# Ledger of designs, part 52: peptides against a protein of PDB entry 5LHZ

Target 1, 78 residues: chain A of PDB entry 5LHZ
Amino acid sequence: QLLKSVFVKNVGWATQLTSGAVWVQFNDGSQLVVQAGVSSISYTSPNGQTTRYGENEKLPDYIKQKLQCLSSILLMFS

## One batch from the design tools (peptide; made by RFdiffusion4, then SolubleMPNN)

Design b2_p15_3_s1 (from b2_p15_3, 6 letters changed)
Fold by OpenDDE base, seed 1:
Structure b2_p15_3_s1 (fold): chain B 78 residues (1-78), chain A 15 residues (1-15)
Amino acid sequence: as target 1 above (78 residues)
Amino acid sequence: SLIEKLLQKVQSFLK
């Protein structure tokens, strides 16, 4: 279920789910899901491939960039 | 709050 969905200029859409997740749909077609209580994050590339990362894994730079973007979004929500 | 928890999680991943 969706709680709130907001348009983020030059980013895409960010949606808070009742599951405790935030789901970002980026303009490039990629997606990022971060959920409270889950030890991993989920990234879906534009081609539909989904990869889960643990917090101690080395992340690709493009993932870090998107996470940084998400952190900025979350700060705005707080 | 949920947002605070998510923020901390994301920040943890970026460290």
Scores: peptide ipSAE 0.747, ipTM 0.939, DockQ to the pose 0.724
Fold by OpenDDE base, seed 5:
Structure b2_p15_3_s1 (fold): chain B 78 residues (1-78), chain A 15 residues (1-15)
Amino acid sequence: as target 1 above (78 residues)
Amino acid sequence: SLIEKLLQKVQSFLK
């Protein structure tokens, strides 16, 4: 279930879920899900392929960029 | 708060 969704200019939509996760739907069609208490994050590419990454795993640059974007969004919500 | 916890989590992934 969704708690609320926020439009983010030049990024897409960020949604808080009742599960305690934040779900970002980027304009390029990709998605990112981050949830407290879960050791991994979930990235879905525009073609629908989902990959989970661990905290100590080396991340692709495009994932880092999207995480940095999410960080900026979360700062605005804090 | 939850948002603060998520922020710290994301930042840890970027280290």
Scores: peptide ipSAE 0.747, ipTM 0.939, DockQ to the pose 0.725
Fold by OpenDDE base, seed 4:
Structure b2_p15_3_s1 (fold): chain B 78 residues (1-78), chain A 15 residues (1-15)
Amino acid sequence: as target 1 above (78 residues)
Amino acid sequence: SLIEKLLQKVQSFLK
């Protein structure tokens, strides 16, 4: 279930879920899900392919960029 | 808070 959705200029939509996750839908069609208490993050590419990454795993640069963007979004919510 | 936990998680992934 959704708690709230926020439009983020030049980024897309960020939604807080009742599960304790934040779901970002980027303008490029990709998606990112980060959930408290879960050791991995979920990234879905624009073509719909979903990949999970562990905390100690080397991330592609484009994932890092989106995570940095998410950090900025989270700071706005704090 | 939830937001703080999420921030810390994301920061961990970026290390």
Scores: peptide ipSAE 0.748, ipTM 0.939, DockQ to the pose 0.765
Fold by OpenDDE base, seed 2:
Structure b2_p15_3_s1 (fold): chain B 78 residues (1-78), chain A 15 residues (1-15)
Amino acid sequence: as target 1 above (78 residues)
Amino acid sequence: SLIEKLLQKVQSFLK
């Protein structure tokens, strides 16, 4: 269930879920889900393909960029 | 807080 959705200019939408997750819907059509207490993150490409990544995996650069973006968003609310 | 936990997680993934 959704708790709060925030529009982020030049990024997209960031939504806090009751599960303890943050769901980001990027303008390019991709999505990122990060959840407290879960050891992996979920990325969905614009074509709808979802991939889960573990903390110790080597991430594609574009994923790192989106995570950095999310970090910046989270910092605004910390 | 939850936000702090999420921030820490994201930062961990970026290391």
Scores: peptide ipSAE 0.748, ipTM 0.939, DockQ to the pose 0.757

Design b2_p15_3_s2 (from b2_p15_3, 7 letters changed)
Fold by OpenDDE base, seed 1:
Structure b2_p15_3_s2 (fold): chain B 78 residues (1-78), chain A 15 residues (1-15)
Amino acid sequence: as target 1 above (78 residues)
Amino acid sequence: SLIQKLLDKVQSFLK
């Protein structure tokens, strides 16, 4: 269930969920979900493939870039 | 707060 969705210029949409997750839908069609209480994050590529990453895994650079973007968004929410 | 928890999580993944 959605709490609120905000348009983020040059990024896409960021949605806060009642589950304690933030869901970002990027302009390139990819998606990122980070949820409180869950040890992994999920990335969905534009083709619909979802990959979950643990905290100690090496992340692809493009994932790191999107996480950094999410960090900036979260700072704006705070 | 929830946002702070999420911030901390994201930063943890980036380290």
Scores: peptide ipSAE 0.755, ipTM 0.940, DockQ to the pose 0.725
Fold by OpenDDE base, seed 2:
Structure b2_p15_3_s2 (fold): chain B 78 residues (1-78), chain A 15 residues (1-15)
Amino acid sequence: as target 1 above (78 residues)
Amino acid sequence: SLIQKLLDKVQSFLK
């Protein structure tokens, strides 16, 4: 279930879920889900392919960029 | 807090 969705200019939508996750829908059609208590993150590419990454895995640069963006969003609600 | 936990998680992925 959704708790709250926030529009982020030039980024997309960020939604808090009752599960303790944050779901970001980027303008390029990709998606990112990060959830407290879960050791992996979920990235969905614009073509709909979903990949899960563990904390110690090597991340593609474009994923790191999106995570940094998410970090900035999270800081606004700290 | 939940937000801080999420922030810490994201930061760990970026290091």
Scores: peptide ipSAE 0.756, ipTM 0.940, DockQ to the pose 0.725
Fold by OpenDDE base, seed 5:
Structure b2_p15_3_s2 (fold): chain B 78 residues (1-78), chain A 15 residues (1-15)
Amino acid sequence: as target 1 above (78 residues)
Amino acid sequence: SLIQKLLDKVQSFLK
């Protein structure tokens, strides 16, 4: 269930869910979900393939870039 | 707060 959705210029949409997750829908068609209390993050590519990454796992650079963007978005919510 | 917990998680993944 959705709590709040925010348009982010040159990025896409960021939504807070009742589950304690933040869901970002990027303009390139990819998606990122980060949820409190869950040890992994979820990335969905534009083709719909979803991959979960653990905290100690080496991340692709494009994922790191999107996570950095998410950090900026989260700061906007605070 | 929830937002701070999420921020901390994201930063942890970037370290």
Scores: peptide ipSAE 0.756, ipTM 0.941, DockQ to the pose 0.722
Fold by OpenDDE base, seed 4:
Structure b2_p15_3_s2 (fold): chain B 78 residues (1-78), chain A 15 residues (1-15)
Amino acid sequence: as target 1 above (78 residues)
Amino acid sequence: SLIQKLLDKVQSFLK
């Protein structure tokens, strides 16, 4: 279930879920889900392909950029 | 807090 959704200018929408996850829907059609207590993150590309990444994996640069964006969003939630 | 946990997680992935 959804707790709160916020519009982020030039980024998209960020939603806090009751599960302890944050779900970001980017303007480019991609999505990112990060959840407390889960060792992986979920990225969905604009074409709908979903990939999970572990903490020790080397991430594509475009994923890192979106994670950095997520950090900024999380600070706004606080 | 939850937000801090998420922040820490994201930063871990960015290292």
Scores: peptide ipSAE 0.757, ipTM 0.941, DockQ to the pose 0.832

Design b2_p15_3_s3 (from b2_p15_3, 6 letters changed)
Fold by OpenDDE base, seed 3:
Structure b2_p15_3_s3 (fold): chain B 78 residues (1-78), chain A 15 residues (1-15)
Amino acid sequence: as target 1 above (78 residues)
Amino acid sequence: SLTQKLLEKVQSFLK
């Protein structure tokens, strides 16, 4: 379930889930889910393909960029 | 806090 959604200018929507996850829906149609207590992250491409990545896995640069964006969002919410 | 935990998680993926 969704707890709260926040519009982030030039990024999209960031939503806190009851699961302890943050769900970002980017303007390009991609999505990122990061959840406390879960060792992987979930990325969904604009075409709907979802991939999970482990903490020690090499990430594509475009995903790193989105994670950095999420980091900035989280800093603003702290 | 949850936010801090998430932040640390994200940062760990960026290292």
Scores: peptide ipSAE 0.727, ipTM 0.934, DockQ to the pose 0.796
Fold by OpenDDE base, seed 1:
Structure b2_p15_3_s3 (fold): chain B 78 residues (1-78), chain A 15 residues (1-15)
Amino acid sequence: as target 1 above (78 residues)
Amino acid sequence: SLTQKLLEKVQSFLK
C-alpha cells in the first residue's frame, strides 16, 4: 500500500510504502526497493528482471549509482 | 525515523 509518491526531477518517482519501504521508479524503467527490516535490497532492470543484493555483496556500478541517487532523495526527505 | 533508517541502510550498502 502506498503512502505517497513524489516526482523527482531527472530521476523518476519515489514512493513510500506502508511496509516501511521506499520504491524508486527510474526514468530508464528500472526500479529499486529498499525496506526497513529487510537485509537485502532489490533492483529490477528495465526488462523486468529482479535481483536481490545483500549488504556484503559487491554491487555493479550502475546499482551503486542508483543507490547514491536514492540516498540523495532520502536526505531531501529528512 | 523511517527515513533515517532507510538512509543508513542505503549508506551501508554503499560502503
Scores: peptide ipSAE 0.725, ipTM 0.934, DockQ to the pose 0.731
Fold by OpenDDE base, seed 2:
Structure b2_p15_3_s3 (fold): chain B 78 residues (1-78), chain A 15 residues (1-15)
Amino acid sequence: as target 1 above (78 residues)
Amino acid sequence: SLTQKLLEKVQSFLK
């Protein structure tokens, strides 16, 4: 279930879920899900392919960029 | 807080 959604200009939508996750829908059609208590993150590409990454895995640069963006969003609500 | 926990998680992925 959704708790709250926030529009972020030039980024997309960030939604807080009851599960303790944050779900970001980027303007390029990709998606990112990060959840407290879960050791992996979920990235969905614009074509709908989903990949999970562990904390110690090597991340593609474009994923790091999106995570950095999410970090900036989260900092606003800390 | 939940936000802080999520922030720490994201930051750990970026290191």
Scores: peptide ipSAE 0.727, ipTM 0.934, DockQ to the pose 0.721
Fold by OpenDDE base, seed 5:
Parts: C-alpha cells; structure tokens; sequence
Structure b2_p15_3_s3 (fold): chain B 78 residues (1-78), chain A 15 residues (1-15)
C-alpha cells in the first residue's frame, strides 16, 4: 500500500510504502526500490527488467547516479 | 526514523 507520493522536479515521483520501502519512478521510465531491513536494492529498467543488487556488489554508474538522486530526495524528507 | 534508515542504506551502497 501507498502512504505518500511526492512529485520531484526533473526526477519523477517518490512514494513511501507501508512495507518500509521508498519507491522512485524516474522520468526515464526506470524505477528504484529501497526498503528498510532488506539487504538488497531493486532497480527496474525502462523495459521492465528488474535487478537486485547487494550491499557489497559493484554497481553500474547509472545506478549510482540514481541512488545519489534518491539520497538527495531522502535528505529533503528529513 | 524510516527516512534516516533508508538514507543510511543508500549511503552504504554508495561507499
């Protein structure tokens, strides 16, 4: 279930879920899910392919960029 | 808070 959705200029939408996750829907059609208590993050490409990454895994640069963006969003919510 | 926990997680992935 959704708790709150926020429009983020030049980024897309960020939504807090009842599961303890934040779900970002980027303007390029990709998605990112980060959930408290879960050791991995989820990225969905514009074509719908979902990949999970572990904390100690090397990330593609485009994923790092989106995580940096999410970090900025979370700082705004704090 | 949840926001802080999520922020720490994201930052951990970026280290």
Amino acid sequence: as target 1 above (78 residues)
Amino acid sequence: SLTQKLLEKVQSFLK
Scores: peptide ipSAE 0.727, ipTM 0.935, DockQ to the pose 0.733

Design b2_p15_3_s4 (from b2_p15_3, 6 letters changed)
Fold by OpenDDE base, seed 5:
Structure b2_p15_3_s4 (fold): chain B 78 residues (1-78), chain A 15 residues (1-15)
Amino acid sequence: as target 1 above (78 residues)
Amino acid sequence: SLIDKLLEKVQSFLK
């Protein structure tokens, strides 16, 4: 279930879920889910393919860029 | 807080 959705200029939408996750829907059609208590993150490409990444796994640069964006969003909420 | 936990997680992935 959704708790709150926030429009982020030039990024897309960020939503807090009751599960303890934050779900970002980027303008390029990709999605990112980060959940407290879960050791992996979830990225969904614009074509709908979902990939999970572990904490010690090397990330593609485009994923790092989106995570940095999410970090900025989270800082705004803190 | 939840936000702090999520921020910590994201930062960990970026290290």
Scores: peptide ipSAE 0.737, ipTM 0.936, DockQ to the pose 0.728
Fold by OpenDDE base, seed 2:
Structure b2_p15_3_s4 (fold): chain B 78 residues (1-78), chain A 15 residues (1-15)
Amino acid sequence: as target 1 above (78 residues)
Amino acid sequence: SLIDKLLEKVQSFLK
């Protein structure tokens, strides 16, 4: 279930879920899910393919960029 | 807080 959704200009939508996750829907059609208590993150590409990454895995640069964006969003509500 | 936990997680992925 959704708790709250926030529109982020030039980024997309960020939604807090009751599960303890944050779900970001980027303007390019990709999605990112980060959840407390879960050791992996979920990225969905614009074509709908979903990949999970562990904390110690090598991340593609475009994923790092999106995570950095999410970090900036989270800092606003910390 | 939950947000702090999420922030810490994201930051760990970026290191």
Scores: peptide ipSAE 0.736, ipTM 0.936, DockQ to the pose 0.747
Fold by OpenDDE base, seed 4:
Structure b2_p15_3_s4 (fold): chain B 78 residues (1-78), chain A 15 residues (1-15)
Amino acid sequence: as target 1 above (78 residues)
Amino acid sequence: SLIDKLLEKVQSFLK
């Protein structure tokens, strides 16, 4: 379930879930889910393909960019 | 807090 959704200018929407996750829906159609207590992150590309990445994996640069964006969003929530 | 935990996680992935 959704707790709160916020619009982020030039980024998209960020939603806090009751599960302890944050779900970002980017303007390009991609999505990112990061959840406390889960060792992996979930990225969904604009075409709907979902990939999970572990914390020790080398990430594609475009994923890193999304994560950096998420970091900025989280910092604003803190 | 939850946000702090999430922030730490994200930063870990960016290393």
Scores: peptide ipSAE 0.738, ipTM 0.937, DockQ to the pose 0.792
Fold by OpenDDE base, seed 1:
Structure b2_p15_3_s4 (fold): chain B 78 residues (1-78), chain A 15 residues (1-15)
Amino acid sequence: as target 1 above (78 residues)
Amino acid sequence: SLIDKLLEKVQSFLK
């Protein structure tokens, strides 16, 4: 269930869920979900493939870029 | 807050 969705210029949409997650839908069609209480994050590529990453895993650079973007968004919300 | 916790999580993944 959605709590709030905000349009982020040059990024896409960021949504806060009642589950305690933030869900970013990027303009390129990819998605990122980070949820409180869950040890992994999920990335969905534009083709619909979802990959979960643990905190100690090496992340692809494009994932790091997305996470950095999300960090910036969260800072604005905080 | 929830946002603070999420921020910490994201930053942890980036370290």
Scores: peptide ipSAE 0.736, ipTM 0.936, DockQ to the pose 0.721

Design b2_p15_4_s1 (from b2_p15_4, 7 letters changed)
Fold by OpenDDE base, seed 1:
Structure b2_p15_4_s1 (fold): chain B 78 residues (1-78), chain A 15 residues (1-15)
Amino acid sequence: as target 1 above (78 residues)
Amino acid sequence: SLVDKLLEKVQSFLS
């Protein structure tokens, strides 16, 4: 269930979920989900392929860029 | 807070 969705210029939409997750829908059609209490993150590519990454895994640079963007968004909410 | 927990997680992935 959705708690709140905010539009982020030049990024897309960021949504807080009742589950304790943040869901970012990027303008390029990709998606990122980070959830409190879950040790992995979820990335969905524009073609709909979803991949979960653990903290010990090497992340592709494009995902790191998305996470950095998410970090900036979260800092605005803190 | 939830935001703090999420920030910590994201920063962990970026470290």
Scores: peptide ipSAE 0.723, ipTM 0.934, DockQ to the pose 0.755
Fold by OpenDDE base, seed 3:
Structure b2_p15_4_s1 (fold): chain B 78 residues (1-78), chain A 15 residues (1-15)
Amino acid sequence: as target 1 above (78 residues)
Amino acid sequence: SLVDKLLEKVQSFLS
């Protein structure tokens, strides 16, 4: 369930879920979900393909960039 | 807090 959605300039929308997750919908059509208590993150490409990454995996650079962006968003909520 | 937990997780992935 959706709890709260905020517009982030030049990024897209960030939504807090009742599950304890944050869901970011980027302007490029990709999506990122990070959830408390879950050891993996979920990335959905603009074409709809979803991939889960574990903490010990080597991430593509574009994923790292989006995670860094998410970090900035989270700092706004802190 | 939830935000702190999420922030820690993200930073862990980036470390």
Scores: peptide ipSAE 0.724, ipTM 0.934, DockQ to the pose 0.756
Fold by OpenDDE base, seed 4:
Formats: sequence, structure tokens, C-alpha cells
Structure b2_p15_4_s1 (fold): chain B 78 residues (1-78), chain A 15 residues (1-15)
Amino acid sequence: as target 1 above (78 residues)
Amino acid sequence: SLVDKLLEKVQSFLS
């Protein structure tokens, strides 16, 4: 399901999936998955705990920071 | 595009 993985300096790896998702593996060991057409996002903490957040749900600040980072990555390909 | 859709989604979560 992997299309392409790119190394992002000081961030980690960003991978485009055939499903239309982007998967970011951060240097701190956490992971973030955002997929077009899906109303939730998936965050996995460094300890392996995965949490899904809905589009109207209040997000922790550290999740917002990682989403902003992902936004910056996506802008590179826009 | 896919990137635009993903970008829009991310921005929605940050709004």
C-alpha cells in the first residue's frame, strides 16, 4: 500500500499510501495518519497507544503541533 | 488534488 516515502529533515518520514492517506512517522516515535474521505485522524503515541480524533473533537496541543507540521509537509507538494 | 484535499482536512482540524 506504500506509494512513496520521503525523508523530512528534523521531522521524520512521510509516506503516501494508495488508500489516499498520508502517514507520518515522527522522530519522537509517534505516528499520524490522515486520509482523504475519512472524518477522523489517527495518532499513535511513542508507547504504541493509538487514538482516533473526530473532526469536531478538541485536540491536545501536541496533536495540533504535529498536524501543523503535516500541513507544512503537504504544502511542499501542492 | 489529493494533496489539496488532505491539506483542507488538516486545516479543518486546526480551525
Scores: peptide ipSAE 0.725, ipTM 0.934, DockQ to the pose 0.796
Fold by OpenDDE base, seed 2:
Structure b2_p15_4_s1 (fold): chain B 78 residues (1-78), chain A 15 residues (1-15)
Amino acid sequence: as target 1 above (78 residues)
Amino acid sequence: SLVDKLLEKVQSFLS
């Protein structure tokens, strides 16, 4: 279930889920899900392909950029 | 807090 959704200018929407996850829907159509207690993150490309990454995996730069964006959003609520 | 846990996780992925 959804708890809250916030609009982030020039980024998209960030939603908190009851599961303890944050779900970001970027303007480019991609999506990112990060969940407390889960050691992997989920990225969905604009074409709908979903990939899970472990913490010790090398991430593509575009994923790192989106994670940095998410970090900035989270810091806003710290 | 939940936010702190998520921040720590994201930062871990970026380190």
Scores: peptide ipSAE 0.724, ipTM 0.934, DockQ to the pose 0.752

Design b2_p15_4_s2 (from b2_p15_4, 7 letters changed)
Fold by OpenDDE base, seed 2:
Structure b2_p15_4_s2 (fold): chain B 78 residues (1-78), chain A 15 residues (1-15)
Amino acid sequence: as target 1 above (78 residues)
Amino acid sequence: SLIDKLLEKVQSFLS
């Protein structure tokens, strides 16, 4: 379930879920889910393909960029 | 807090 959704200019929408996850829907159609207590993150490409990444796994640069964006969003709520 | 935990996780992935 959704707790709160916020619009982020030039990024998209960020939603906090009751599960303890944050769900970002980027303007390019991709999505990112990060959840407390879960060791992996989930990325969905614009074509709908979902990939999970572990903490020690090599990340594509575009994923790192989106994670950095998410970090900036989270800092606004800390 | 939850946000702090999420921040820590994201920062870990970026380290």
Scores: peptide ipSAE 0.736, ipTM 0.936, DockQ to the pose 0.748
Fold by OpenDDE base, seed 3:
Structure b2_p15_4_s2 (fold): chain B 78 residues (1-78), chain A 15 residues (1-15)
Amino acid sequence: as target 1 above (78 residues)
Amino acid sequence: SLIDKLLEKVQSFLS
């Protein structure tokens, strides 16, 4: 369930979930979920395709960019 | 904290 949602200018929406996850819905229609206690991250492309990535996997640059954006969001919450 | 854990996780993926 949703705990809190915040609007992030030029990014989209970031939501904290009761599960301990942060869910970002980007303006381009993609989504990113990072959850505490889970070793992988989840990315959903605008077409709805979801891919999970492990910590040691080679990430596409566009994913890294999303993660960097998420990092900035998390810093605002810290 | 939760945020710290998430931040650390994200950074690990970017390293």
Scores: peptide ipSAE 0.737, ipTM 0.936, DockQ to the pose 0.785
Fold by OpenDDE base, seed 4:
Structure b2_p15_4_s2 (fold): chain B 78 residues (1-78), chain A 15 residues (1-15)
Amino acid sequence: as target 1 above (78 residues)
Amino acid sequence: SLIDKLLEKVQSFLS
């Protein structure tokens, strides 16, 4: 269930879910889900492949870049 | 807050 969706220029859409997650739909077709209380993050590539990453895993650089983008978005809501 | 918790989580993944 969706609480609020915001359009982020040159990024895509960011949505807060009732679950306590933030769901980002990037313009390149990829998606990122980060949820409070969950130790992993979910990334979906443009081709639809979903991968979960644990907090102690080494992340690909392109994932780090999207997480940094998400951090910037979250700061706007704080 | 929720946003603070999410920020902390994201930063932990980037550390």
Scores: peptide ipSAE 0.737, ipTM 0.936, DockQ to the pose 0.796
Fold by OpenDDE base, seed 1:
Structure b2_p15_4_s2 (fold): chain B 78 residues (1-78), chain A 15 residues (1-15)
Amino acid sequence: as target 1 above (78 residues)
Amino acid sequence: SLIDKLLEKVQSFLS
């Protein structure tokens, strides 16, 4: 269930879910899901491939960039 | 709060 969706200029849409997750749909068609209580994050590429990353895994730079973007979004929510 | 927890998680992944 969706709690709130906000449009983020030059980024896409960020949605807070009742599950305790934030779901970002980027303009490039990729998606990122970060959920409280879950030790991994989920990235979906524009082609629909989903990859889960653990906290101790090496992240691709483009994932780090999107996480940094998400961090900025979360700061705006706080 | 939830947002704080999510921020901490994201920051952990970026550390």
Scores: peptide ipSAE 0.736, ipTM 0.936, DockQ to the pose 0.755

Design b2_p15_4_s3 (from b2_p15_4, 5 letters changed)
Fold by OpenDDE base, seed 2:
Structure b2_p15_4_s3 (fold): chain B 78 residues (1-78), chain A 15 residues (1-15)
Amino acid sequence: as target 1 above (78 residues)
Amino acid sequence: SLVEKLLQKVQSFLS
């Protein structure tokens, strides 16, 4: 279930879920889900393909960029 | 807090 959605200029939408997850829907059509208590993150490409990454796994640069963006969003609420 | 936990997680992925 959704708690709150916020519009982020030049990024997209960020939504907090009751599960303890944050769900970002980027303008390019990709999506990122990060959830407290879960050791992996979920990325969905614009074509709908979903990939899960572990904490010690090598990440593509474009994923790192999106995670950095998410970090900036989260900092606004800290 | 939840935000702090999420921040820590994201930062660990970026380390």
Scores: peptide ipSAE 0.734, ipTM 0.936, DockQ to the pose 0.752
Fold by OpenDDE base, seed 4:
Structure b2_p15_4_s3 (fold): chain B 78 residues (1-78), chain A 15 residues (1-15)
Amino acid sequence: as target 1 above (78 residues)
Amino acid sequence: SLVEKLLQKVQSFLS
């Protein structure tokens, strides 16, 4: 279930889920899901391929960039 | 708060 969706200029949409997750749909067609209490994050590439990353894994730079973007979004809600 | 928890999680992935 969706709680609230916000449009983020030059980024896309960020949605809070009832599960305690935040779901970002980026303008490039990729998606990122981060959920409290879950030790992994989910990234979906524009072609629809989904990959989960654990907290101790080395992340690709493009994933780090999107996580940094998510941090900026979250700070706006704090 | 939820936002704080999410921020901490994201930071852990970026560290």
Scores: peptide ipSAE 0.735, ipTM 0.936, DockQ to the pose 0.800
Fold by OpenDDE base, seed 1:
Structure b2_p15_4_s3 (fold): chain B 78 residues (1-78), chain A 15 residues (1-15)
Amino acid sequence: as target 1 above (78 residues)
Amino acid sequence: SLVEKLLQKVQSFLS
């Protein structure tokens, strides 16, 4: 269930879910889901391939960039 | 708060 969706200029849409997750739909068609209480994050590429990453895994740079973007979004919500 | 928890999680992934 969706709680709130906000448009983020030059980024895309960020949605809060009742599950305690934030779901970002980026302009490039990729998606990122980070959820409280879950030890992994989910990235979906524009072609629809989903990859889950654990906290101790090496992340691709483009994932790090999107996580940094998400951090900025979250800071705006705080 | 939820935002704090999510921020901490993202930070841990970026560390």
Scores: peptide ipSAE 0.733, ipTM 0.936, DockQ to the pose 0.799
Fold by OpenDDE base, seed 5:
Structure b2_p15_4_s3 (fold): chain B 78 residues (1-78), chain A 15 residues (1-15)
Amino acid sequence: as target 1 above (78 residues)
Amino acid sequence: SLVEKLLQKVQSFLS
């Protein structure tokens, strides 16, 4: 279930879920889900492929860039 | 807070 969705300029949409997750839908069609209490993050590519990454796993640079973007969004909400 | 927890998680992934 959705709690709130906000439009983020030059990024896309960020949504808070009742599960304690934040869901970002990027303009390029990719998606990122980060949830409190869960040890992995979820990335969905524009073609719909979903990959989960663990905290100690090596991340592709494009994923790191999107996580940094999410960090900036979260800081604006704090 | 939820935001703080999420920030901490993201930071861990970027460290």
Scores: peptide ipSAE 0.734, ipTM 0.936, DockQ to the pose 0.759

